Peptides against a protein of PDB entry 4N3Y. Designs and how they scored, part 25

Target 1, 83 residues: chain A of PDB entry 4N3Y
Amino acid sequence: ETRDQVKKLQLMLRQANDQLEKTMKDKQELEDFIKQSSEDSSHQISALVLRAQASEILLEELQQGLSQAKRDVQEQMAVLMQS

## One batch from the design tools (peptide; aimed at target 1 L62 L66)

Design b2_p21_4_s1 (made by RFdiffusion4, then SolubleMPNN; from b2_p21_4, 13 letters changed)
Fold by OpenDDE base, seed 3:
Structure b2_p21_4_s1 (fold): chain B 83 residues (1-83), chain C 83 residues (1-83), chain A 21 residues (1-21)
Amino acid sequence: as target 1 above (83 residues)
Amino acid sequence: as target 1 above (83 residues)
Amino acid sequence: SSIEQIFQQLQQQLEQLASLL
């Protein structure tokens, strides 16, 4: 019956529209998530890079200090032995 | 007492060296973490981008389908009114 | 930092020792 068929089509149309709206929302949420995730990752990585750089500087200073300390200890030992 | 002081300095030197080694290890672990985190993030973002693209295609198809469905409903209604 | 503290302490002790010799 044609009238019943039309009603069925109308229902299906509404269902399709609902699904479209849902999909559009989901897509937007996904895009937002991508953006946020990327930003968060970028900030985190940047912070870690800075930390690594700080560690590098510290290590270089410590190495220099240790070398000097070793020499100082050796010199003191030499003086001790000579006295 | 000078000899005792020298021994103390030697101990501290060893301690400093131990900490230096630890710091070097920590730095390396940090660098490794940065690298791994970056790679993981990159892969995740890429996957999300692909998903978004798939959604875009689906949306376009659904929109086309809805437009056609609307036309179909209208045509059926017209036929109904004419019969 | 613990290592920095150790380093500083070492430096101080070296100075002290140097002053006594």
Scores: peptide ipSAE 0.044, ipTM 0.453, DockQ to the pose 0.009
OpenDDE base, seeds 1, 2, 4, 5: peptide ipSAE 0.040, 0.042, 0.045, 0.041; ipTM 0.448, 0.459, 0.450, 0.469; seeds 1, 4 fail the geometry check

Design b2_p21_4_s2 (made by RFdiffusion4, then SolubleMPNN; from b2_p21_4, 11 letters changed)
Fold by OpenDDE base, seed 2:
Structure b2_p21_4_s2 (fold): chain B 83 residues (1-83), chain C 83 residues (1-83), chain A 21 residues (1-21)
Amino acid sequence: as target 1 above (83 residues)
Amino acid sequence: as target 1 above (83 residues)
Amino acid sequence: SEIEAIFAQLEQQLEALRALL
């Protein structure tokens, strides 16, 4: 009976260790994935933010430029009509 | 002797199960972290995409306005030169 | 002409922005 208990416990221990090894490997893979994903996302988001900011500045400049251009053109036309 | 083996194996099994439980919990926490991080990144990227799209629409409007203004000026210049 | 130069500059800026987006 005790011998049977030993064999049962040996099996249970092997099963537990197998699961432990598998889970430890899975955990390590997840940690590696997180590290890589974090770096990739950070770089991508940073690039998008910078691009967005630059585009908004240029849009503002274009808006101002268009307004000024309209005024300048009107002035030039006035000069032409007066000649 | 066999009884001693049983006790030894019971200890080893408890130790293995303790480690397994800890590792499984750690793994679950990492999975939860990945899910949350993915959602956060997705939301942030979506917001940036919408921002970029808004800028694109404004750019198109400015482009149309500029083109129309240019055509109008050209027409007026033609009229002036014909007079 | 000066008017043409004004529009040319704006068109250039517009193209620069389009390239960025």
Scores: peptide ipSAE 0.199, ipTM 0.689, DockQ to the pose 0.759
OpenDDE base, seeds 1, 3, 4, 5: peptide ipSAE 0.199, 0.198, 0.180, 0.181; ipTM 0.690, 0.689, 0.682, 0.683; seed 4 fails the geometry check

Design b2_p21_4_s3 (made by RFdiffusion4, then SolubleMPNN; from b2_p21_4, 12 letters changed)
Fold by OpenDDE base, seed 5:
Structure b2_p21_4_s3 (fold): chain B 83 residues (1-83), chain C 83 residues (1-83), chain A 21 residues (1-21)
Amino acid sequence: as target 1 above (83 residues)
Amino acid sequence: as target 1 above (83 residues)
Amino acid sequence: SEIDAIFEALQQRLEAARALL
């Protein structure tokens, strides 16, 4: 009976639209999450990189400083021994 | 006319299902992207952690070097004082 | 002494580096 077919199809269409709306909402939430997460991660990683670079430079300078200090001290000791 | 209503509703239902399928696919792709992005970020952060740990080890080695240098100088000074 | 000052300066710089880690 066509009347019953119409009613059945109307119900199916409502259900499909409800699922579509829910899925579209979920999709939008995922897109928003990706955008926010990307920005947060980018800033965090950038900060960590800068901190790491600064630390490495300072450590290299310390290595050089220690080597130079050793040389300077030995030179001073030599002067003392000669005096 | 109910016959025409049935045909119209069948078309609308097909269109709704097509949109739903497309949206569900898009949602899945976003979920996959999030998973992959999370893994990539995790690897980047892990690499940065290892880099920081390497710096900490170097710093400890520098501290040991400095301490040893001080001891060596003290020993040399003691010899000078005794001579 | 001058030697002590050299090592103290290095120690201070080392502490500064430690603070960055």
Scores: peptide ipSAE 0.266, ipTM 0.741, DockQ to the pose 0.878
OpenDDE base, seeds 1, 2, 3, 4: peptide ipSAE 0.265, 0.263, 0.265, 0.262; ipTM 0.741, 0.739, 0.740, 0.740

Design b2_p21_4_s4 (made by RFdiffusion4, then SolubleMPNN; from b2_p21_4, 10 letters changed)
Fold by OpenDDE base, seed 4:
Structure b2_p21_4_s4 (fold): chain B 83 residues (1-83), chain C 83 residues (1-83), chain A 21 residues (1-21)
Amino acid sequence: as target 1 above (83 residues)
Amino acid sequence: as target 1 above (83 residues)
Amino acid sequence: SEIEQIFQELQQQLEELRSLL
């Protein structure tokens, strides 16, 4: 009887151990996911930041060009009015 | 003629300005997206980290319990063999 | 969780066995 009980407990212990190992594996996978997700997000954000910066530079160039063009048009108009 | 040229340039200038404004809007939307995405990702990662930590604590407790249980079973078996 | 349940059941059985011995 007690021997049977011990055998039962040994089985339960094995089952618990198996579950523990499974849970450990799941936890590890979760940690790996977190790490990978964080890295991917970081890279994506960095890429988008660079893209935004490039757009900013373009905008500055366009603004400068537009200002110059406006001045040129105004000057030409002035010449016309004087003629 | 020169008057016509000036009129043409004025039109081109307006078109360029419209494009500039559109690009500025697009850039702003991109920046807003980056900000929001970063915040969301950060919160999500933090939540997952906390979850992983909770699981880690549980695993440690279970490991301790299983080790003790194993010892208990072994001791009981020893008693049986001695009887 | 499942593992917690197994653990609790095991501990209970161990206690019962110890009391019997």
Scores: peptide ipSAE 0.045, ipTM 0.434, DockQ to the pose 0.008
OpenDDE base, seeds 1, 2, 3, 5: peptide ipSAE 0.030, 0.068, 0.042, 0.024; ipTM 0.427, 0.449, 0.433, 0.418; seed 2 fails the geometry check

Design b2_p21_5_s1 (made by RFdiffusion4, then SolubleMPNN; failed a check: too like the target's own chain; its pose is not in this set)
Amino acid sequence: DALLQRAQASEIRLAELQAGL

Design b2_p21_5_s2 (made by RFdiffusion4, then SolubleMPNN; failed a check: too like the target's own chain; its pose is not in this set)
Amino acid sequence: SDLLARAEASEIRLEELLQEL

Design b2_p21_5_s3 (made by RFdiffusion4, then SolubleMPNN; failed a check: too like the target's own chain; its pose is not in this set)
Amino acid sequence: SELLERAQASEIRLEELQAQL

Design b2_p21_5_s4 (made by RFdiffusion4, then SolubleMPNN; failed a check: too like the target's own chain; its pose is not in this set)
Amino acid sequence: DALLQRAEASEIRLQELQQQL

Design b2_p21_6 (made by RFdiffusion4)
Pose (drawn by RFdiffusion4):
Structure b2_p21_6 (pose): chain A 83 residues (1-83), chain B 83 residues (1-83), chain P 21 residues (1-21)
Amino acid sequence: as target 1 above (83 residues)
Amino acid sequence: as target 1 above (83 residues)
Amino acid sequence: EAVFAPLNEFEEQLEEAEELL
């Protein structure tokens, strides 16, 4: 029946077009997520640079500490030996 | 001509449903791109994290080793003084 | 030489640790 059929097909077309709009909205959200995911990995690398810096500073201090310890042991030994 | 109109609506519905199928396929490709991109970046970053924590545990043990080395040398000074 | 042995061994460990950075 041609009249009831036109009405049914119009309802279906409306539903298909609404669904198309929603799926396009979803695509857009995924595209934005690719971007956010990229910024998050970058922030992780910055946190890693902070860890490397703290480690370089600590290593430097330990190197200095070893040098100082050698120097003052050299002096102690020199006196102990001047006897 | 509600019959010609019905044929037109059937064509429009077929075109909409084909467009929905394609857009759904596109969404799937984006979800796959996100997944592949995250797997890759995680690999790289988990590797940088493993290197960082290895440097950290080692430098911690070196703080200990420096104190211990100073103590060992001091004991040597104590023995050398028994003369 | 025996007195500076622990400090020289520790210096080698610091040089190895620097190479990891």

Design b2_p21_6_s1 (made by RFdiffusion4, then SolubleMPNN; from b2_p21_6, 9 letters changed)
Fold by OpenDDE base, seed 4:
Structure b2_p21_6_s1 (fold): chain B 83 residues (1-83), chain C 83 residues (1-83), chain A 21 residues (1-21)
Amino acid sequence: as target 1 above (83 residues)
Amino acid sequence: as target 1 above (83 residues)
Amino acid sequence: SAVMAPLDELEQRLAAARELL
């Protein structure tokens, strides 16, 4: 019967629309999550990069300082030996 | 007419299902993107963490080396002073 | 001593550096 078919199709359509609405909402939530996650990751990565760079600079300076200290000690020892 | 209504509802249902399928596909793509992005970010963060750890280890090694050097110099000075 | 001074200073710098990491 066409009447019964109409009722069935109406129900199916409502169900499809409900599922569509839910899926659209889920999609939007995923998009929002991606945006937020991307920003957070970017900030974290940037911070880590800066920290790494600072550490590397510091290490380089300390290595140079060590070389200088070695030279200074050698010089002082030479002076001591000459005394 | 119920027949016309059936035809209309069938079309609407097909359209809804097509849209649902598209939206479901989009959702899946977003989920896949999130997974991949998360993995990529995790790898990058891990690499940066390892880099930082390497710097810390190097600093510790430098400190230990310096402590040893200091002891060696002190010993040499003691010997020198006793000569 | 004058000989140890450079090393002492460097030790302090290294210690401070480690605190920053």
Scores: peptide ipSAE 0.199, ipTM 0.704, DockQ to the pose 0.863
OpenDDE base, seeds 1, 2, 3, 5: peptide ipSAE 0.198, 0.198, 0.199, 0.198; ipTM 0.703, 0.702, 0.703, 0.702

Design b2_p21_6_s2 (made by RFdiffusion4, then SolubleMPNN; from b2_p21_6, 13 letters changed)
Fold by OpenDDE base, seed 1:
Structure b2_p21_6_s2 (fold): chain B 83 residues (1-83), chain C 83 residues (1-83), chain A 21 residues (1-21)
Amino acid sequence: as target 1 above (83 residues)
Amino acid sequence: as target 1 above (83 residues)
Amino acid sequence: SSIMQPLDELEQRLEELRKTL
C-alpha cells in the first residue's frame, strides 16, 4: 500500500543521503590531501634542485681552482728547475 | 496527502542520487589525479637523486686524481731538491 | 710547502662537497 511505499522511499532516501555524506567527506579529504601533497612535493623538489645547482656551481669552481693550481705548480716548478 | 508525500520523496531521492553520482565522479577524478601526481613527483625526485649520485661519483674521481697529482708533484719536487 | 698548500685546500674542499651530496 501507499504507506509502505512512503516508508520504503524514506529508507532509501536516508541511505542515499548517508552515502552522499560519506562520499562528500571522502572527496574533501582527497582535496585536502592533494593540497598538502602538492605543497610538500613542490618544496622537496625545489630543495633538491637548489642543492643540485649549488653543488654544480661549487664543482665548477673547484675544477677551475684545480686547473689554476696545476698551472701555478707548474710555474713554480719551472722556477725551481732554473735555480 | 500520502500520494503527494510519495511524489515528494521520489523527487528528493532522484536529486540525492544525482548529487551522489556527481560527487562519486569528482572523487574518482581526484583519486586519478593523486595517482598521476604521485608518479610524476616520484619520477622527478628519482631523477634528481640519480643526478646527485652521479655528481658524487665525479667528485670521488676528481679527488683521486687530485691526490695522485699531489703525489706526483711531491715526487718531482723531491727530485728537484736533490739536483 | 707553499706549492702543496693550495692543492691540500682543494682536496679538503672536494671532501666537504662530497659530504653534502
Scores: peptide ipSAE 0.099, ipTM 0.546, DockQ to the pose 0.736
OpenDDE base, seeds 2, 3, 4, 5: peptide ipSAE 0.060, 0.042, 0.054, 0.053; ipTM 0.433, 0.440, 0.424, 0.432

Design b2_p21_6_s3 (made by RFdiffusion4, then SolubleMPNN; from b2_p21_6, 12 letters changed)
Fold by OpenDDE base, seed 1:
Structure b2_p21_6_s3 (fold): chain B 83 residues (1-83), chain C 83 residues (1-83), chain A 21 residues (1-21)
Amino acid sequence: as target 1 above (83 residues)
Amino acid sequence: as target 1 above (83 residues)
Amino acid sequence: SSIMEPLDQLQQQLEEARKLL
C-alpha cells in the first residue's frame, strides 16, 4: 500500500537527515581542529626555529671568541718569553 | 495525494543521500589531511630536535676545548717559571 | 692570573649559553 510506503520513506528520510546532520557536525569539528592545529603548529615551529638559530649564532660567536682568546694568550706568552 | 507524496519523499531521500555521500567524502578528505599534516609536523619537530642536539654537542666541545686551552696555558706558564 | 681571566670569562659565557639550549 502506498500509505505504508509513505511511512517507510518518511522514516528513511528522517534517518538519513539525522545521519547527515551528524556527519556535517563532525566535518565542522574537523575543520575547526585543522584550523587551530595549523595555527598552533606553525607558531610552535617558528618559535623553535628562531630559538635554534639564535643558539647557533651564539655558539658560533663563542667559538670565534675562544679562538681569538687562545691566539691572544699565545701572543702574550710569546711577548713574555722575549722579555 | 499519497502517490505524489511518495514521489516527493523519494526525491528528498535521494537528495539527502547524495548530500550525505558528499559530506562523508569531504570528512574523509579532512581526516586524511589531518593525518598527513600531523606526520609532516612530526618530521619538522624531529629535525629541530636534532638541530638542538647538535648545538648541545658543539657547546660541550667548546667547553672541553676551553678547558684544554686553560690547561695548556697553565703548562706554558709553568715552563716559563722554570726558565 | 690576568692571562687566564679572559678564558675564565669565556667559560662562564659558555655555561650561560648552555642554559639557552
Scores: peptide ipSAE 0.103, ipTM 0.606, DockQ to the pose 0.813
OpenDDE base, seeds 2, 3, 4, 5: peptide ipSAE 0.096, 0.099, 0.023, 0.097; ipTM 0.617, 0.625, 0.499, 0.612; seeds 2, 3 fail the geometry check

Design b2_p21_6_s4 (made by RFdiffusion4, then SolubleMPNN; from b2_p21_6, 10 letters changed)
Fold by OpenDDE base, seed 3:
Structure b2_p21_6_s4 (fold): chain B 83 residues (1-83), chain C 83 residues (1-83), chain A 21 residues (1-21)
Amino acid sequence: as target 1 above (83 residues)
Amino acid sequence: as target 1 above (83 residues)
Amino acid sequence: SAVLAPLDALQQRLEEARKLL
């Protein structure tokens, strides 16, 4: 019975070690994936934020430009009417 | 000798199972982290896309305003020429 | 014409902006 117990325990140990090795490998792959994904996402989001912000600033400037352009046109029209 | 071997194997098995349990838990936490991080990134990107779309709509409105302004100027010029 | 020049300039700026969005 003791001999049978040794054989059973040896098998169980081999199975546990095989599972451990597999799981450790999977864990390492996940860590590597997280590192890479985090860097990629951070760069992408940062780029999108900067682009969006720049676009909004540009739009504000264009709005101001439209108002000024309208005024300039009206001024020139007035000059034409006076001449 | 056999009895000592059983005791040693039992200890090794317990150690292996403890390590396996810990590693499996860590792996699960990493998977959960990846899932959550992916959702968060997706939400942020979606929000940034909506922000960009809003800017595009505003730009179209500015273009329409400019077109109308040009039409108004043309109309005023026509009136001046007729007078 | 000189009267429309400011609006034409603005239109050019708007078109340039569209390329960025």
Scores: peptide ipSAE 0.181, ipTM 0.696, DockQ to the pose 0.934
OpenDDE base, seeds 1, 2, 4, 5: peptide ipSAE 0.176, 0.178, 0.178, 0.176; ipTM 0.695, 0.694, 0.693, 0.694

Design b2_p21_7 (made by RFdiffusion4)
Pose (drawn by RFdiffusion4):
Structure b2_p21_7 (pose): chain A 83 residues (1-83), chain B 83 residues (1-83), chain P 21 residues (1-21)
Amino acid sequence: as target 1 above (83 residues)
Amino acid sequence: as target 1 above (83 residues)
Amino acid sequence: TAFEEFEEQLEEAEEMLEELT
């Protein structure tokens, strides 16, 4: 039946076009997510740079501490030997 | 001509359903791109994290080793002073 | 000797941080 069939096909076409719009919306959200995911990996690298900096500072302090310890042991030994 | 109209709507519905199929395929490609991109970057970053925590545990033990080294040398000074 | 051994450990730690950077 041609009349009922036109109405059914119009309903189906509307539903297909609504579905197409929603799926395009989803694609857009995925494209945005690619961007956000990239920013998140970058922030992770910044946190890693912070860890490296704290470590470089600590290592430097330990190097200085070893030097100071050598120097003052040299003086203590020099006195102890002046006897 | 509700019959010609029906033929037209059937063509439009076929075109919409083909478009929906294609756009769904595109969405899948985006989800796959996200997954591949995340896997890659996680590999790089997990490697940087492993190197950071190794530096950290080692430097911690070196703080201990420095104190211990100073104590050892001090005991040596105590023995050298028994003379 | 204890200080020389400890200095070698600090040099190894420095090389590890240079490789990390």

Design b2_p21_7_s1 (made by RFdiffusion4, then SolubleMPNN; from b2_p21_7, 12 letters changed; failed a check: too like the target's own chain)
Amino acid sequence: SVLEELEQRLEASREALEQLR

Design b2_p21_7_s2 (made by RFdiffusion4, then SolubleMPNN; from b2_p21_7, 12 letters changed)
Fold by OpenDDE base, seed 1:
Structure b2_p21_7_s2 (fold): chain B 83 residues (1-83), chain C 83 residues (1-83), chain A 21 residues (1-21)
Amino acid sequence: as target 1 above (83 residues)
Amino acid sequence: as target 1 above (83 residues)
Amino acid sequence: SVLEQLEERLSESRKLLEELK
């Protein structure tokens, strides 16, 4: 019967729509997860870069201090040898 | 005494050098961590992108099927009305 | 970026779905 065929197709259409909506939701969730993950990674990397930069500054200062200290030691040794 | 001054400065120099070496190590570890984190994030994001693409393909197929099903229902309804 | 492109594609897919309703 044609009526039964129509009803069957309507049911199939509803089922297909439900599957489509579900898949759309799943896709959206994946998109959101990717976005969040990317943002988190970006923030973390930025923070770590800043920390590395701070270490770089400290290293430069320490190198300068070390060089000066070495010179000071050498000068004092020279004084000792002349005294 | 000059000798005592020299020894003091030598100690300070050794201490400064130790601090410098430690800081250099710490900086290297941070750089390595950043690199690893970036690579991990890149891989994870790539995998998630592929999953999203698979979902996209499924959505496209479902949309096509849904559109066809809708047309089929409409055609059957037309037949019903004419019968 | 790849992420931006993905977001655009997802957005387009959502629009297409709404058009079918």
Scores: peptide ipSAE 0.050, ipTM 0.417, DockQ to the pose 0.026
OpenDDE base, seeds 2, 3, 4, 5: peptide ipSAE 0.048, 0.038, 0.027, 0.033; ipTM 0.409, 0.352, 0.397, 0.400

Design b2_p21_7_s3 (made by RFdiffusion4, then SolubleMPNN; from b2_p21_7, 11 letters changed)
Fold by OpenDDE base, seed 1:
Structure b2_p21_7_s3 (fold): chain B 83 residues (1-83), chain C 83 residues (1-83), chain A 21 residues (1-21)
Amino acid sequence: as target 1 above (83 residues)
Amino acid sequence: as target 1 above (83 residues)
Amino acid sequence: SVLEELEQRLEELRAQLEELR
């Protein structure tokens, strides 16, 4: 009876150890995936932020150019109206 | 001559305005995309963190069970050796 | 600004990533 109990517990111990190793591996894989996903997202977002900043600079330049062009048109209109 | 200059500048002004509107739209689309991407990544990472935490709890339970099983085997072995 | 908010969110994600290391 005790021998049978020992053998049963030894089997249960091996099974528990196998499950433990599997769970440890699964946890590590999830942590690695989270890390990789976060890094990829961070890089992508950084690149897109840089593109948005470039668009903002272009926007400011275009606004300045548009304002100057409007002033130039108004000046030429004034000259034409006086002629 | 002045009339031609005014007409040319009016065309340039319209072209500049069109480019400005396009650039403003492009910038807004990039900002919206970054926002959506960041939110999606945040939600995904949060979900994966919760899964990792669940795996950690299971790991701790398995470690406790394994330690107890080992003690039980040792106890039964001691009984057997004394018989 | 929206850009500043996005930059801040990006920094938060980087900080969270560092905590996982």
Scores: peptide ipSAE 0.025, ipTM 0.420, DockQ to the pose 0.039
OpenDDE base, seeds 2, 3, 4, 5: peptide ipSAE 0.024, 0.024, 0.024, 0.024; ipTM 0.418, 0.418, 0.423, 0.419

Design b2_p21_7_s4 (made by RFdiffusion4, then SolubleMPNN; from b2_p21_7, 11 letters changed; failed a check: too like the target's own chain)
Amino acid sequence: SVLEELEQQLEALREQLEALR

Design b2_p21_8 (made by RFdiffusion4)
Pose (drawn by RFdiffusion4):
Structure b2_p21_8 (pose): chain A 83 residues (1-83), chain B 83 residues (1-83), chain P 21 residues (1-21)
Amino acid sequence: as target 1 above (83 residues)
Amino acid sequence: as target 1 above (83 residues)
Amino acid sequence: DSVFEPLDEFEEQLQEAEELL
């Protein structure tokens, strides 16, 4: 039946076009997510740079501490030996 | 000509359903791109994190070793003083 | 020499640790 069939096909076409719009919306959200995912990984690298900096500072302090310890042991030994 | 109209709507519905199939395929490709990009970057970053925490545990033990080394040398000074 | 030995060994450990940075 040609009349009922036109109405059914119009309903189906509307539903297919609504679905197409929603799926395009989803694609857009995925494209945005690729961008946000990239920014998140960058922020992770920044946190890693902060850890490297704290470590470089600590290592430097330990190097200085070793030097100071050698120097003052040299003086202590020099006196102990002046006797 | 509701019969010609029916033929037209059937063509339009076929075109819409083909478009929906294609767009769904595109979405899948984006989800796959996200997954591959996340796996890659995680590999790189997990490697940087492993190096950072190794530096950290080691530098912690070096703080301990420095104190201990100073104590050992001090005991040596105590023995040298018994003369 | 025996007195500075623990400090020289520790200096070698610090140089090894610096190479990891």

Design b2_p21_8_s1 (made by RFdiffusion4, then SolubleMPNN; from b2_p21_8, 12 letters changed)
Fold by OpenDDE base, seed 1:
Structure b2_p21_8_s1 (fold): chain B 83 residues (1-83), chain C 83 residues (1-83), chain A 21 residues (1-21)
Amino acid sequence: as target 1 above (83 residues)
Amino acid sequence: as target 1 above (83 residues)
Amino acid sequence: SSIMAPLDALEQQLQALAATL
C-alpha cells in the first residue's frame, strides 16, 4: 500500500542522506590531507634545496682555498728561485 | 495527500542519490590524486637525497685530496729550501 | 711543474663537480 511505500522511501532517503554526509566528510578530510601534504612536501623540497646550496658554497670555498694555495706555492717558488 | 508525499520523497531520494554519486566520484578522484602525488613526491625526494649524498661524498674526497696535495707541496717546498 | 700538477687536477675536479650543482 501507499503508506508502506512512503515509509520505505523515507527510510531509503535517510540512508542515502547518511551515506552522503559520511562521503562529504571523507571528501573534506582528503582535501585537508592534500593541503597538508603539499605544504609538507614543499618544506621538504625547500630543505633539500638549501642543503644543495650549502654544498655549492662549500665547493666555492674549497675552490677559493685551492686557488689561493696554488698562488701561494707559485709565489714562494718564485722567491726561492730568485734568492 | 499520501500520493503526493510519495512522489516528493521519490524526487528527494533521486536528488540525494545523484549528489551521493557525484560526491563518491569526487572522493575517488581525490584518493587517486593523493596516491599519485605521494608516489611522485617520494621519487623526487629520493632522487634529490641521492644526488645530495653523492655530492657530499665527492666533496669529502676533494677535501682529502686537497689536504694531501697541500702536504705534498709543503714537503717539496721544504726540500727546495734545504737544498 | 710536478708541484702544481696535483693542485691543477683538484681544481679541474672541483670545477666538474660545481657544474653538476
Scores: peptide ipSAE 0.046, ipTM 0.421, DockQ to the pose 0.779
OpenDDE base, seeds 2, 3, 4, 5: peptide ipSAE 0.034, 0.044, 0.050, 0.050; ipTM 0.409, 0.427, 0.429, 0.430; seeds 4, 5 fail the geometry check

Design b2_p21_8_s2 (made by RFdiffusion4, then SolubleMPNN; from b2_p21_8, 11 letters changed)
Fold by OpenDDE base, seed 3:
Structure b2_p21_8_s2 (fold): chain B 83 residues (1-83), chain C 83 residues (1-83), chain A 21 residues (1-21)
Amino acid sequence: as target 1 above (83 residues)
Amino acid sequence: as target 1 above (83 residues)
Amino acid sequence: SSVMAPLEQLEQQLQELAKTL
């Protein structure tokens, strides 16, 4: 019967609209979560890269200091042997 | 005096070497952490992007279904009014 | 697609960074 068909279609329409609204909300939540996660990851990576670069500079300074100290010790030992 | 200077320089050399080894280890740990963090973030973002894309496809299907269902209800109501 | 493009670009950048380390 046409009336029964209309009632069924009206119910299907309401169900489809409810699912649409739910899916739209879920999509928006996922997009917001991705955006936040991406920003957090970007900030964390940037901070760690800066720390690694600072450690690299410190390594270079320590290597220079070590080389100079080694030369100074060798020179002082030579002076000691000559005296 | 020279012997005291040599002893001091030898101590400084040992300290510098210890700091160098520590800093080299710290740098390597940071690089490993950055690598792991980047891989984990990449995998997480990829998974979320796929989920968002799936939701977008579902939204498009639901919108099409909703539009068709609305037209079907209107047509059935028109038939009901004519009968 | 408008939202996906910058996210996919970031994903690729993170993958490249991980490979270089």
Scores: peptide ipSAE 0.034, ipTM 0.426, DockQ to the pose 0.028
OpenDDE base, seeds 1, 2, 4, 5: peptide ipSAE 0.025, 0.046, 0.022, 0.033; ipTM 0.416, 0.435, 0.418, 0.422; seeds 1, 2 fail the geometry check

Design b2_p21_8_s3 (made by RFdiffusion4, then SolubleMPNN; from b2_p21_8, 13 letters changed; failed a check: too like the target's own chain)
Amino acid sequence: SSILQPLEELQQQLEELRKTL

